# Peptides against a protein of PDB entry 2AUS, part 12

Target 1, 323 residues: chain A of PDB entry 2AUS
Amino acid sequence: ADIKREVIVKDDKAETNPKWGFPPDKRPIELHIQYGVINLDKPPGPTSHEVVAWIKRILNLEKAGHGGTLDPKVSGVLPVALERATRVVQALLPAGKEYVALMHLHGDVPEDKIRAVMKEFEGEIIQRPPLRSAVKRRLRTRKVYYIEILEIDGRDVLFRVGVEAGTYIRSLIHHIGLALGVGAHMAELRRTRSGPFKEDETLVTLHDLVDYYHFWKEDGIEEYIRKAIQPMEKAVEHLPKIWIKDSAVAAVAHGANLTVPGIVKLNAGIKKGDLVAIMTLKDELVALGKAMMSTQEMIERSKGIAVDVEKVFMPRDWYPKLW

## One batch from the design tools (peptide; made by RFdiffusion4, then SolubleMPNN)

Design b2_p23_7_s1
Fold by OpenDDE base, seed 5:
Structure b2_p23_7_s1 (fold): chain B 323 residues (1-323), chain A 23 residues (1-23)
Amino acid sequence: as target 1 above (323 residues)
Amino acid sequence: SAALERIVAEIKARRAARRAAAA
């Protein structure tokens, strides 16, 4: 998520009509909700699905989805995409995650040995999914991006960990405990990050959502509910982006594939097969799709299908048909 | 970050409470 991608400009003279579309900062409150994502502080106790069902009831929504399951006992960052934005969760599922974990050791281990062994778990690890996971229980490799020990107090090790999507921290702690020779278990876990969503001022509770919805519906105060909901574009900040001409927006919004002539600017490092976000020049999410070309091919070629459009988000009428 | 410090403080507080309840 933190990889800054260079922006390559193909057409430096491309302008956008300010009358077309609804930039993320200019959506009426109802439209903002329809294209919203909540950075929810999931409480410990409920399942991620129960929490999504509660949000739907609180906010009177027909649809919502979450950006990656947290176990019942796990708290913290759960992105919940709303209504027309519901499908944007597919961008968040593969995103890196950060956690703060409390590991309890089942025996005494010298601090230096704890530090040395935990450092060996940075990089590629082999995991088997838990029995209760919807994922096939095949051995798989996962990346641990970093392990930062925050505190060691006897048998309790508090640490921050950045991991590839679908890394099981409970399993990581179990393997660390085995490597230490004493065994260990996960005493606490909080997710502090899910891709672009982190523990910041945008993090809200279920109680906050109840209060903020009340303030809007009964008192006419939109400010709180507006701040509690992020634009769906937040959920794609970590993806490589392709920005398109105004003349291409309506076609893509109708489900047409993006062709090379429609590209104004794009991120460096796109590979064929990558999930990409197609954006307007006003940073509105038009669609998600599969790159059919590399960044280099999209620069060098004058024609061809750049992106196979898989999921349209933008309404068909926000931009005029210019074909 | 102030967020991380709060999380750490909360985890420590819950840890202390669990230790006190097990003693």
Scores: peptide ipSAE 0.124, ipTM 0.746, DockQ to the pose 0.740
Fold by OpenDDE base, seed 2:
Structure b2_p23_7_s1 (fold): chain B 323 residues (1-323), chain A 23 residues (1-23)
Amino acid sequence: as target 1 above (323 residues)
Amino acid sequence: SAALERIVAEIKARRAARRAAAA
């Protein structure tokens, strides 16, 4: 998520009409909620689906979805996309994750050996999905981006771990325990990051949401609920972006594919087949789609389909039809 | 980060409480 993507400008003279659209920070509160994502601190105990059902009841919503399941016993960062933004969770499913884990060893192991063996688990690991996963129980490779040991207290090892989406920390700890020769189990797990969502001032509890909704509905104070909900554009910060002309926005909002002439600027390093976010010049999310060209092809070509539009988010009326 | 330090402290406190209840 922290990879700074270079921005290549294709049309430096492209302007945007300030009367069209609703920039993320300028949405009325009802519209902000309709296009919102909560950075939820999921408590231990409930399933991720039960927590989403509670948020829907608390905020009086018809639809919501979560940015990747946490097990009942696992706490921490659970992005919950609301109403019209519900489908943005598909951008968060493939995103990297970070956890803080407490591993308990079943025997005494020297600290130097613990550190050496845990460092060998950085990189590519082979995992089998647990029985409770909807995923076929085939062996698969997963990336461990980093392991940082925070503390060793006898048989308890506290560590931070960055992983590819769908890496099972419980299975990682089991394999570390086998490699140490004594065995181990996961005592505690908290997710500290899910793509662009992390532990920061935007992290809110279910209790916070109850209180903030009450302050809005009973007292007329919208400030708290406005701060507790992030714009849906937050959920695509980790994706490569393509910014389009005002004249292209309504067509894409109607489900038309993005053509090369509609591009104003784009991120470097887009490959054919990548999931990309199509943005306005006001940083509003229009749609998600599949890149049909590389960044280089989108620069060099004068025509053709740049993005196959898969999911539209923007309403059809925010920008005028100019075709 | 202050958030990470808080989480580390909470995990340690829960672990210490479980050890004290099992002793």
Scores: peptide ipSAE 0.125, ipTM 0.741, DockQ to the pose 0.780
Fold by OpenDDE base, seed 4:
Structure b2_p23_7_s1 (fold): chain B 323 residues (1-323), chain A 23 residues (1-23)
Amino acid sequence: as target 1 above (323 residues)
Amino acid sequence: SAALERIVAEIKARRAARRAAAA
């Protein structure tokens, strides 16, 4: 998520009309909710689906979706995309995750051996999805980006772990326990990050949402509910971006593929096949799509399809048709 | 981070409570 991407400018003279669109910071509260993502602190107990259903009831919403399932017993960062933003969760599903885990060992192991063995689990690991997963139980590789031991207290090991999406921490702990020779189980798990969403001032509870919705509806105070909901653009911060001309926005909003002439600026390091966010010059999310060219090809070519537009978010009327 | 310290403290507290309830 924290990868600084260089921005390459193709058209340094491209201007944007301030009268067109709705920048993330300038949306009326109703529109902000329609294009919102909640950084929810999921409580332990309910399923991620039950929590999404509760948010829909609390906020009187027709649609919502989550950025990656947390098991019932797992708490912490659950991004919940609202209404028109619901489909933005697809940008979050492949995003890296961080957890704090408590591992309980089934025997005594020297601390030096615990530290050494856990360090060996940084990198690529082989996992089989658990029996109760909706995913086919095929062996698959996953990346462990880092393991940071926070505390060792006898048989209890508290650690922070950064992982590729769909890494099973329960399975990781089981394999660590096997490698230690004593066995282990996951005693507690909290998710502390899901891509750009982390434990920060934007993290809110279900109770906070009840109170903040009440303050808005009964007291006319929008401030709290506005702060509790992030713009959908937050959910794509970790993606490579392509910024387009005002004249290209309406076409993309109608589902046309992005062509090379529409590009004003873009991130370095886009590869063919990457998921990319198409942005306005006001940092509004127009669409998600698949890159059909590399960054270099998008710079060098004068024409062709740069992005196959898969999902439009922007309404068709925010920018005028200029074709 | 202060957030991480809070999480660590909560996990420790829940662990201590479970140990006390199992004793």
Scores: peptide ipSAE 0.076, ipTM 0.697, DockQ to the pose 0.798
Fold by OpenDDE base, seed 1:
Structure b2_p23_7_s1 (fold): chain B 323 residues (1-323), chain A 23 residues (1-23)
Amino acid sequence: as target 1 above (323 residues)
Amino acid sequence: SAALERIVAEIKARRAARRAAAA
């Protein structure tokens, strides 16, 4: 669920200069691409790395990265961050995922029993990462947020599942099959959501990208490629946000930590250690960082380091140095 | 599967319709 985070205002008189920065809607096409994220419909067959390499070739890019690996056989939502936005993928790695999966049962099971057992897999599960995973093969807890059965056709069970990042749907299906007593395997898998990226109008194919790049470069039509690329700010919509004064932006863009006096408004429910997005008053992403205070501490304190700045995205020259 | 393909096709069709309505 998109948890609507409350916004707490600390400084209701804080204004922003309209001449400073480049809001997502005001970026020239070249700058939009430099700070872009594609909601790619990854085809089945290629690796996520091969698909990123193809996007780099299609769009003539020096750098790109993906918001979480899909296996070769898995299709669907693969966020691909471009150029200067490449590092924004770190915000998408911990984000929840949704899948549509087809489970094939190895025996006949009554539908009522299928429904009952699958409901028991909502909540906390213990998984062992597969051999091919770069993750250490230690047992770990993961959350299954929901399981929605879409269709039951004999031994085929089509379902939607919302999961914590790094939950293995193949392992989930194996355990469901064991609990049903007949065994099961994952026949098909599609990712339908990765954090703020979902099956919507922003989802594009590799073919769409070829055509849209051609229309821009050969025909001078930028509209299609502009719509095919989301601003990098889309990739942080699910994070807690802190909005800062214009006078604090250049310092943070130079890699300085955010101090409490720089905060104009912030989301409720920030905890110490949370990944947070530092935003301008124009909703431009300045940086990602680690919260060093809770929301409450950031409200009550007059001074101190609020955010340890880990990754700067904004150029150093978009806002003037006011120190 | 035919069921997954249908659902994926329906999602893609709804996507295409939203694009056409936003153009």
Scores: peptide ipSAE 0.024, ipTM 0.589, DockQ to the pose 0.045; fails the geometry check

Design b2_p23_7_s3
Fold by OpenDDE base, seed 4:
Structure b2_p23_7_s3 (fold): chain B 323 residues (1-323), chain A 23 residues (1-23)
Amino acid sequence: as target 1 above (323 residues)
Amino acid sequence: SEALERIVAEIKARRRARRAAAA
């Protein structure tokens, strides 16, 4: 998620009308909720689906979705997209994850050997999805971006791990235990990051949401519930972005594909087939779509479909029709 | 981050409690 993407400007003279749209910081509270994502601290015990159902009940919402399942016993960062933002979770499912894990070894191993073997698990690993996974049980490669040992205390190893989406930490710990020759199991797991969502001041509990909703509805204090909900744009911070002209916004908001003339600026390194976020010049999320061109093709070409629009988020009336 | 340090402290505390209950 922390990959700074270069921004290439195609039209340096493109301006935006400040009267059009609703920038993430300027939404009325009801609209902010309709286009919101909660950085939830999921408690251990409930399923991710039960927690989403509770949030809908607490906040009186019709729809919500989560940015990647946590097992019942796993706590920590669960992004929950609300109402009209519900489908933004598709941007979070493929995003990298971080965990803090407690591994228990089934035998005594020297600390130097633990450190050496765990370092060998950084990079590409081969995993088979567990039986309980909806994913087909084919062998697949996954990236382990980093392993940081936080503490070794006898047979207990506490570590931080950054992984590609759909890496199974339980399976990683099992393989580390095999490589150590003594075996191991996962004693505890907490997710500390899901793409742009991390352990920070935006992390809220279910109890916080109950209290903050009460303060808004009974006391008229919107500040707490406003801070507890992130704008949906937060959920796409890690995606490659394409910023479009004000004149193109209403067409894309109606479900039209983005054509090359509508592009003002874009991130470097977009490939054909990538999931991209289409943004206004005020950093409002218009839509998610599939890149039909590379960044280079979008620069060099004067015409053609740049993005196949898969999911519109922006209301049709935020920008005028200029066609 | 301070949040990560709190989580590490909580995991360590739960680990100590489990060891004390298994002893």
Scores: peptide ipSAE 0.025, ipTM 0.647, DockQ to the pose 0.836
Fold by OpenDDE base, seed 2:
Structure b2_p23_7_s3 (fold): chain B 323 residues (1-323), chain A 23 residues (1-23)
Amino acid sequence: as target 1 above (323 residues)
Amino acid sequence: SEALERIVAEIKARRRARRAAAA
């Protein structure tokens, strides 16, 4: 998520009409909720599905979905996309994750050996999904981006770990314990990051949501519930973006593929087959799609399909039909 | 980050509570 993507401008004279659309910061409260994502602090105990069902009851919602399952006993960052934004979670599933983990060793190991062995688990690891996973139990490679030891207290090792999506920290700890020769288990786990969602001022509890919804419905105070819900555009911050002309927005909102003439600016490093976010010049999410061209091809070509549009989010009426 | 420090403090507090309940 922290990779600053260069922005290449293709049309520096492209303007946007301020009367069209609803920028993420200017949505009426009802519309903000309809296109919202909560950075939830999931408590330990409930499943991620139970927590989503509770949010739906608290906020009187028909639909919601989460940005990647946390085990019942695991706490921390669970993005929950609301209503019309529910399908934006597909952008969060492949996103990197960070955790703080407590590993308990089953024997005494010198601190220097703990540090040396844990450093060897940075990079590529082979994992088998756990039995409880809906994923087929095939061996798969996963990347560990970093391991940072925060504290060693005898047999207790507290560490921060950045991992590729679908890395099992419980399995990582088990393999570290085997490599140390004494065995180990995962005592505690908290997720501190899921793509663009992290431990920050946007993190809210289920209790916060109860109170904030009450303040809005009973007291007429929308400020708290507005702050507790992020715009759906937050859930795509880590994706490569393509910004389009006002004249192209309504066509894409109707499910038309994005063609090269509609592009105003785009991120560097888009490859054919990448998941990309199609944005307005007001940073509104129009759609998610599959890149059919590289960034370089989108710059050099005058015509052709740039993005195969897979999922539209924007309503069809926010921008006029200019075709 | 202050958020990481809070999480570390919470995990440490739960450890202390478990050690005190096992003693």
Scores: peptide ipSAE 0.114, ipTM 0.725, DockQ to the pose 0.724
Fold by OpenDDE base, seed 1:
Structure b2_p23_7_s3 (fold): chain B 323 residues (1-323), chain A 23 residues (1-23)
Amino acid sequence: as target 1 above (323 residues)
Amino acid sequence: SEALERIVAEIKARRRARRAAAA
C-alpha cells in the first residue's frame, strides 16, 4: 500500500467545474454514508459476515460488504464498505495485509535460532488453503513481505508480519514450528492492516458506531458518525489512478470505457491488466476498471481504450453529459 | 508506532489474563 507512484501530467490545461460532482470532503452526511467505508475493529468471536450484519442493523443500512474475511477468533482491521460503496471491497481483496501474531512453540529453542529460522520465511512460501476457506484447496505460492520479531519470551514469540492477500498466518506458524523442530501453534492473531486501512484514529468499534449513530439520530450531532466513516476513495488509495476530464466523467459513469483522450493525469507504472481507479480532477472515484494499456502507451497514444470499466460508483447525474 | 504499541500491550494483557486464569 505504501508504494509512492509518480503522477504524470498529460494535459496541464485541464480544469474542473467546482459546481459538478461531490468531492469526498463536501458530501452531505447521508451521501457520505452512501459512499462510505468503516475501518472497523472487528472483535474476536463473531464472523466477518455477522459483524457486517450488525453494522447494517446499527446504521439502518440496506447493503454492506467487507474488505476481506477475518476468521471468528481474529480481531482487528476489517474495512466495511457501505451501501453504494459496497462493491469497492474488490479493490481491498488483492491488497497486502499486516498482522501481529503470537506464536507458541511446543519446545525450548534458542532465541538466535528462532530469529534465524523466522528470517528464512521472508519471501515466497508454499501454502495449502485450510478446509474452511472458500478458496480451492490447491497448493499455491504466497509472498511474506517481512517478518519483524517484537518479543521473545521463552516459548512465546510475538511478531509482526506483512503478507500477500490470502496468506494463512496459522499455516505459516505451523511451518515455522516444523522448521524449528519443536512444532508451534498460533495463540493470538490480530490484523493491523488491510491495504490503506490500518490501526490509526479512523479505527472504530461496534460500540463506537452505536454511540455515534445515537448522537446523530437523537442529538443531531453529525461529527462523530462523519469521522467514523471514511470516503470510498480511501479504499482505492493503494491502486494506480487515472484522472479524467470533466467531459469524460458522465460517459464513464454511464459505463463507457475510458478512452485515451479523456486522460488528464495518471500514475506511473500501470501495466496492461492492472486494476486501476478512475478519478475526477476533484479526487472522486468514478469507476474501477482493467488497464488495457500501460502508462507509457496511455501517454504515447492519441486514441484507443485505456481502461475497460468494470464497476461504476459515481451516479450518472453528478456530471453533465457533454456528448 | 503508537498503534503497534497499543496492540502489543493488548496482546500482552490478554496473555497475562490467560496465564492468570490457568494458574
Scores: peptide ipSAE 0.105, ipTM 0.723, DockQ to the pose 0.676
Fold by OpenDDE base, seed 5:
Structure b2_p23_7_s3 (fold): chain B 323 residues (1-323), chain A 23 residues (1-23)
Amino acid sequence: as target 1 above (323 residues)
Amino acid sequence: SEALERIVAEIKARRRARRAAAA
C-alpha cells in the first residue's frame, strides 16, 4: 500500500469537464453513503458478518460487505463497503494487513533468542488454513513483510506484524512457539491495517455510527456521518490506476472494456493480469478490471483492449455518451 | 503513532489485569 506508484502521462493535453461526475469530496451526503466505505473499529466478540448486519441496520442500508474477515475475538480495522460500493471489497481482500499481537510463551526463553527466531519469520512462511476457514485447507506460502517487537516482558511478546492477505497470525505465533522450543499461543490480536485503511482519525466504532446517524436524521447535522464514511475511492488507493478520458468514461460505465486510446495517464509497473482501478481525471472510480496489457504495452500500443472490465461502480449517467 | 501507543497501552493494561486475575 505504501509504494508510491509512478504516474506516466500518455496525454498531457487531456482535460476534464467540471460539470460531469461527482468527485469523492463533492458528493451529496446520500450519494456519499451510497458510494461509501467505513473504516470500522470492529469490537471483540461479534463476527464480521454480525457487525456488517448491525451497520446495515444502523444506517438503514440494503447491502454492505467487509474487506476481510476478522475472527470474533479480534478487534480493529474492518473496512465495510456500503450500498453501491459493496463490491469494492474485491480490492481489499487481497490487500496486505498489519496486526499488533500479544504472544504468550509456554516457557522461559532468553530475549536474544526470541528476537533472533522472530526475525527468521520475516519473509516466506508455510501455513495451513484453520478448520473454520472458508479457504481450502492446503498448505500455502504467505509473506511476512516485517516483524517488529514492541516489548518483551517475561513470557509475553508484544509485536507488530505486516503480512500478506490470508496469513493467519495464530498459526504464525504457533510456529514461532515451536521454533523457540517452548510453544506459544495468541493472547491478543488487533488488526491495525487493511490495505489503505489504518488506525487513524477515520476509524469509527458502532456507537459512533449510531450517534452520527442520529445527528444527521434527527438534528440535520450531516458533518459527523460524512466524516465517518470514506469515499469508495479510498478502498482502491493501493491498486495500480489508469486514468481515462471523459469520452471513455460512459462506455466503461456501460461495461465496455477499456481500450488504449481512452488512457490519459497510468501507474508504472502494471502487469498483465493485475487488478487495476479505472479512474476519471477527477479521481472518481469508474470500474475495477483485469489488465490485459502491461504499463509498457499500454504506452507503446495505439489500439487494443487495455483492461477487461470486471466490475463497474460509476452510474451510467454521470458522464455523457461521447461515442 | 498516537493510535499505536493507545493500542499498546490497552493491550498492556489487559495483560496486567489477566496476570492479576491469575495470581
Scores: peptide ipSAE 0.082, ipTM 0.721, DockQ to the pose 0.807

